# Peptides against a protein of PDB entry 1Y74, part 22

Target 1, 57 residues: chain A of PDB entry 1Y74
Amino acid sequence: LGLERDVSRAVELLERLQRSGELPPQKLQALQRVLQSRFCSAIREVYEQLYDTLDIT

## One batch from the design tools (peptide; aimed at target 1 A10 L17 L28)

Design b2_p30_1_s3 (made by RFdiffusion4, then SolubleMPNN; from b2_p30_1, 18 letters changed)
Fold by OpenDDE base, seed 4:
Structure b2_p30_1_s3 (fold): chain B 57 residues (1-57), chain A 30 residues (1-30)
Amino acid sequence: as target 1 above (57 residues)
Amino acid sequence: LEELLRLLLQLLEQLQQVLEEVERYQREAE
């Protein structure tokens, strides 16, 4: 399970896409905010705790 | 959720590669 790493990588990629200027930044920034939110972190924590028990994908 | 994030990562990586190639092509054409 590598959700923390995968989320961090997703944020990095979103930041690169925003800096390119070729895509409208608003939607990318909104997605970045979701991935960096306390809500996303809490969901990730619950997911990691339940992963072994429920075999969540 | 893990599968969804992996798909998102793959999409973002593909988009980044396409954009980098387009930017390179534009610079080489100038």
Scores: peptide ipSAE 0.068, ipTM 0.512, DockQ to the pose 0.068
OpenDDE base, seeds 1, 2, 3, 5: peptide ipSAE 0.065, 0.062, 0.063, 0.052; ipTM 0.524, 0.557, 0.501, 0.446

Design b2_p30_2_s1 (made by RFdiffusion4, then SolubleMPNN; failed a check: too like the target's own chain; its pose is not in this set)
Amino acid sequence: RLEEQRREVEELERFLQELQELVQLLLELT

Design b2_p30_2_s2 (made by RFdiffusion4, then SolubleMPNN; its pose is not in this set)
Fold by OpenDDE base, seed 4:
Structure b2_p30_2_s2 (fold): chain B 57 residues (1-57), chain A 30 residues (1-30)
Amino acid sequence: as target 1 above (57 residues)
Amino acid sequence: SLAEQQEEFQRLLEFYEELLRLVQLLLELT
């Protein structure tokens, strides 16, 4: 899946978008906080373990 | 209850799916 890599790339993009000022930063910052949270990491781990069994996506 | 825990777990999975969709949208901008 490479979810960890995709999340890291998304955070990088969010940081760039926040610096560009093209979009209001508040929602972008909130999303970044969620993606970098221990909560998100824990869910990702469970998701990856269950992915093959449940076919969630 | 076990049922309540199952529902909570399902909500967490659905939340993560929405996050992944948002991540995908961001990646598509590049």
Scores: peptide ipSAE 0.071, ipTM 0.504, DockQ to the pose 0.033
OpenDDE base, seeds 1, 2, 3, 5: peptide ipSAE 0.068, 0.067, 0.067, 0.069; ipTM 0.501, 0.503, 0.500, 0.499

Design b2_p30_2_s3 (made by RFdiffusion4, then SolubleMPNN; failed a check: too like the target's own chain; its pose is not in this set)
Amino acid sequence: SLEEKRREFERLEEFLERLRELVELLDELT

Design b2_p30_2_s4 (made by RFdiffusion4, then SolubleMPNN; its pose is not in this set)
Fold by OpenDDE base, seed 5:
Structure b2_p30_2_s4 (fold): chain B 57 residues (1-57), chain A 30 residues (1-30)
Amino acid sequence: as target 1 above (57 residues)
Amino acid sequence: RLAEQREEVARLERFLAELQELIEQLLKLT
């Protein structure tokens, strides 16, 4: 599903930013934690339900 | 209802795409 891919890609990008060391890692880690949170998982579940209902591809 | 649901899905997809673009821009600056 597009949303799952998009979240995964966002996390990958955040991990790369953290490894670069050029930005304060704590804020990037906080954003990563939000994207990997149960809150985002719940949003994704709703998205999947909508996706299945709408048959958008 | 189906139109509203499609709009909600599209909003979520756009939000993630915008977030990725911002992160990619930050990566290019490093």
Scores: peptide ipSAE 0.080, ipTM 0.529, DockQ to the pose 0.034
OpenDDE base, seeds 1, 2, 3, 4: peptide ipSAE 0.057, 0.058, 0.057, 0.080; ipTM 0.496, 0.494, 0.496, 0.526

Design b2_p30_3 (made by RFdiffusion4; failed a check: too like the target's own chain)
Pose (drawn by RFdiffusion4):
Structure b2_p30_3 (pose): chain A 57 residues (1-57), chain P 30 residues (1-30)
Amino acid sequence: as target 1 above (57 residues)
Amino acid sequence: EELEETEEELEELEELLERLEEQLEELEEL
């Protein structure tokens, strides 16, 4: 689906901005936790697993 | 130049967020 690429890209994109430290890193750190969080991992696995399910069903 | 780069990175982030929102809406529709 691209979520792994888009999320993982967002993660490093948030860290990238964090490395520069130009804009409010607080909200950006929040996003990193939201996408890196184990919770969003299970949800993300759903989107991937769901696409496979479509191919099965 | 550094600020322009940061703006580009923010645009890219916004685009990622829009795609994620769209994918969530599509998932809800399913």

Design b2_p30_4_s1 (made by RFdiffusion4, then SolubleMPNN; failed a check: too like the target's own chain; its pose is not in this set)
Amino acid sequence: SLEELREEVERLERLLRELLELVRQLLELT

Design b2_p30_5_s2 (made by RFdiffusion4, then SolubleMPNN; its pose is not in this set)
Fold by OpenDDE base, seed 5:
Order: C-alpha cells, then structure tokens, then sequence
Structure b2_p30_5_s2 (fold): chain B 57 residues (1-57), chain A 30 residues (1-30)
C-alpha cells in the first residue's frame, strides 16, 4: 500500500535523525505516535476493505 | 558526577525505547 511504504520510509528517516542527534527525543516520540496512528489507520482500512469484500460474497 | 551519570543513563534508556518502537514499526511494515 502507498501509505505503508510512506510510513516505512518515514521510520527509516527518523532512525537516521535519531542516530545523528539532529532530532530531539521529544519530537521523535511525537512523530512515532503520528506514524503509529497512521499505521493503525492503514491496517484498519485494509481489514475493513477485506471484510467488506468478504461480506459482499 | 552521579547526576551526570544518571542523566546519561536516562538519555540512553529513552534512546533504546525509541529505537525499539521504530524497529517494531519496521517489523510490522516489512
């Protein structure tokens, strides 16, 4: 999924910023929460689409 | 000396927790 790829890329970028010390830990934690929220939403959307398809069958 | 050590230990523990969370996101997306 496009969102899953975007979340994976954002995670990689956040890890690089954490290792370089360029990203304050508090900002990293806030971004992680946003990514988790978007990830959870993407997973939910996939499940809803699958179940909608199964409910139509 | 002891306060600086505690601060470093807290910063390292925070970093480990953040890295574990990122690694979990990577595992779920891989």
Amino acid sequence: as target 1 above (57 residues)
Amino acid sequence: MEEERRRREEEEERRRREEELLAELERLLA
Scores: peptide ipSAE 0.052, ipTM 0.439, DockQ to the pose 0.047
OpenDDE base, seeds 1, 2, 3, 4: peptide ipSAE 0.050, 0.049, 0.041, 0.047; ipTM 0.435, 0.432, 0.421, 0.422

Design b2_p30_6_s1 (made by RFdiffusion4, then SolubleMPNN; failed a check: too like the target's own chain; its pose is not in this set)
Amino acid sequence: LEELRELLERLRELVERFRELLERLLEEVA

Design b2_p30_6_s3 (made by RFdiffusion4, then SolubleMPNN; failed a check: too like the target's own chain; its pose is not in this set)
Amino acid sequence: LEELLRLLRELLELVERFRRLLEQLLEEVR

Design b2_p30_6_s4 (made by RFdiffusion4, then SolubleMPNN; its pose is not in this set)
Fold by OpenDDE base, seed 4:
Structure b2_p30_6_s4 (fold): chain B 57 residues (1-57), chain A 30 residues (1-30)
Amino acid sequence: as target 1 above (57 residues)
Amino acid sequence: LEELLRLLEELLRVVEEFRRLLAELEREVA
């Protein structure tokens, strides 16, 4: 599913933005932590399992 | 189950919106 790819892309973009130094890093790092959190991975897993089970994608 | 799926879909939409915003910001900074 596209979720894993989208999360990975979001993390990549956050890393680039942090390296640029043009934005305060605190909020970017916080968002990066959320996207890489156990919560986010668990949500992805549940989502994928449910959609696989329901065969709607 | 329906409520859970709805909440998951909403979360995915939020992630997508963040990705779009970050891509826009990256384009402006790059």
Scores: peptide ipSAE 0.064, ipTM 0.562, DockQ to the pose 0.283
OpenDDE base, seeds 1, 2, 3, 5: peptide ipSAE 0.037, 0.035, 0.049, 0.052; ipTM 0.456, 0.452, 0.521, 0.528

Design b2_p30_7_s1 (made by RFdiffusion4, then SolubleMPNN; its pose is not in this set)
Fold by OpenDDE base, seed 5:
Structure b2_p30_7_s1 (fold): chain B 57 residues (1-57), chain A 30 residues (1-30)
Amino acid sequence: as target 1 above (57 residues)
Amino acid sequence: MEELEEEWRRLEEFKRRLEELLQLLDTLLT
């Protein structure tokens, strides 16, 4: 699963949008915090483990 | 914007697949 890369790319794009000033930064920062949270990482790891264990396509 | 919308769509698909997996687990455990 490319989820770690997708999350990292999403964070990079959110940081660029925050610097451009095109959108109010508060919502973008909140979303970035969710994506960078230990909770998001833990859920990703659980999903990857279950996906690999159950061989779900 | 488009690149972020594409990444967001991938995260939404991940969310959907996670919900499906949780539903399967719930069905097996109940």
Scores: peptide ipSAE 0.109, ipTM 0.588, DockQ to the pose 0.239
OpenDDE base, seeds 1, 2, 3, 4: peptide ipSAE 0.108, 0.108, 0.108, 0.108; ipTM 0.587, 0.586, 0.589, 0.588

Design b2_p30_7_s2 (made by RFdiffusion4, then SolubleMPNN; its pose is not in this set)
Fold by OpenDDE base, seed 5:
Structure b2_p30_7_s2 (fold): chain B 57 residues (1-57), chain A 30 residues (1-30)
Amino acid sequence: as target 1 above (57 residues)
Amino acid sequence: MEELRREYERLEEFFRELEELLRVLDLLLT
């Protein structure tokens, strides 16, 4: 499933950007919290269930 | 009764998480 991998990759990139110190960490950390939230996980599960049910090739 | 109460407690937690996410998204968009 592409979405789980893409979310995990986005979190990894945000952690790298926070460690570089080149950008204000507050907005990056806020976006990381959104992507790691229980709400985002619930939306992902609904999306995966719809994808599997609708056979969107 | 106990099962229905647990579903309401889970829904209340989900709405609290949603409200926090909306506040964070507002801070990202400003």
Scores: peptide ipSAE 0.046, ipTM 0.491, DockQ to the pose 0.024
OpenDDE base, seeds 1, 2, 3, 4: peptide ipSAE 0.044, 0.040, 0.042, 0.046; ipTM 0.481, 0.446, 0.481, 0.490

Design b2_p30_7_s3 (made by RFdiffusion4, then SolubleMPNN; its pose is not in this set)
Fold by OpenDDE base, seed 4:
Structure b2_p30_7_s3 (fold): chain B 57 residues (1-57), chain A 30 residues (1-30)
Amino acid sequence: as target 1 above (57 residues)
Amino acid sequence: LEEKQREWERLEEFFERLRELLELLDTLLT
């Protein structure tokens, strides 16, 4: 699934965007906080556990 | 079962949209 890698890459890219100053940082920081939250980690873990069971195509 | 399948399909769609966002960000930054 690679979801953990995708989330980590998202955070990396958001940090780069914040440093570039091309966009207002507030919304980027809010999204980064969501992606790094315990909630996001828990949802990802449950999704990874159930994805194979439900065989969603 | 069908309701839970639809809920997980929506979650899959969320992660696909996140991947699309990542691709856009990667294109913007590279």
Scores: peptide ipSAE 0.112, ipTM 0.619, DockQ to the pose 0.033
OpenDDE base, seeds 1, 2, 3, 5: peptide ipSAE 0.058, 0.093, 0.086, 0.111; ipTM 0.542, 0.605, 0.587, 0.618

Design b2_p30_7_s4 (made by RFdiffusion4, then SolubleMPNN; its pose is not in this set)
Fold by OpenDDE base, seed 4:
Structure b2_p30_7_s4 (fold): chain B 57 residues (1-57), chain A 30 residues (1-30)
Amino acid sequence: as target 1 above (57 residues)
Amino acid sequence: MEEQLQEWERLQQFFEELQRLLQLLDLLLT
């Protein structure tokens, strides 16, 4: 499913930016925590269900 | 019914903003 891959890629990108020090690490860490949160996972599940519903229509 | 539509629109806006942030991150790392 594309969104799980995109979220995983986003987390990798945030980890690279945190290591570069080019951006405020606290803001990046907060965004990374949001992307890895149970909230983001639940939203992903809803999106996948809707995508499957729309792809079947 | 209006409350459920507003929560749906809010969820869509969250995804659009998330996607924009991901695109900006990809652009900064390429």
Scores: peptide ipSAE 0.054, ipTM 0.481, DockQ to the pose 0.035
OpenDDE base, seeds 1, 2, 3, 5: peptide ipSAE 0.052, 0.043, 0.042, 0.045; ipTM 0.493, 0.450, 0.455, 0.470

Design b2_p30_8 (made by RFdiffusion4)
Pose (drawn by RFdiffusion4):
Order: sequence, then structure tokens, then C-alpha cells
Structure b2_p30_8 (pose): chain A 57 residues (1-57), chain P 30 residues (1-30)
Amino acid sequence: as target 1 above (57 residues)
Amino acid sequence: EAEEALEEAEEALEEAEEALEEAEEALEEA
């Protein structure tokens, strides 16, 4: 689906901006936690697992 | 139950899309 690429890209993108420290890193750190959080991991696995399910069903 | 679970998954996807759009806007601003 691209979620792994988009989310993992967003995680590093958020860290990237964090490295620069130009804009409010607070909200950006929040996103990193939202996408890196184990919770979003299980949801993410759903989107991938779901696509496979379509190929099965 | 299955319909409710699908609606929740759609809402979670919309929220994830909005978070990605915000991350892209933040990059453009930087």
C-alpha cells in the first residue's frame, strides 16, 4: 500500500526536521510517536494484511 | 460488528493521511 514507505518516510522526515530544529519540534515529535508507536504498528500491519486478505478472498 | 470495525479502520486511515499531509507541509515550510 505504501504505508510502510510513507509512514517510515514520515518518521525519518520528522526526525530529519528534528535534526534541523527549525520548526516546532513538539508537534513533529508527537507524530513520530504516533507512527512509531506499537499501536500504529498493529494498525499498519492491518492495512498490509488486509491487502493480502483481498488477494485471498 | 464487521461494519463497525470497517468504519473505525476508515477513520484511522483518514487520520493517518491527514498526519502525512501535515508532515509534508511542515517539510515545505522548512

Design b2_p30_8_s3 (made by RFdiffusion4, then SolubleMPNN; from b2_p30_8, 17 letters changed)
Fold by OpenDDE base, seed 1:
Structure b2_p30_8_s3 (fold): chain B 57 residues (1-57), chain A 30 residues (1-30)
Amino acid sequence: as target 1 above (57 residues)
Amino acid sequence: SLLKLLEELLKLLEELKRLLEEVEEAERRA
């Protein structure tokens, strides 16, 4: 899907960035803050709640 | 399924976070 593809693309870019070390630390910290926000936790919460009520097919 | 989609999204986001943390640690050590 579109979202999955975009996230996968971002992972690829971060892997390249890790190898080169060219990205300024401040920008990395900003992106890390976004990923460490309640967004990921919210996704996990929704997933876990749905797991309790829905059957995995 | 919806649950599989959410699981995949979560895994990808967690991987992104891990990679950023590794890069940040590398920058601090350098």
Scores: peptide ipSAE 0.065, ipTM 0.513, DockQ to the pose 0.063
OpenDDE base, seeds 2, 3, 4, 5: peptide ipSAE 0.041, 0.045, 0.063, 0.051; ipTM 0.442, 0.483, 0.508, 0.487; seed 4 fails the geometry check

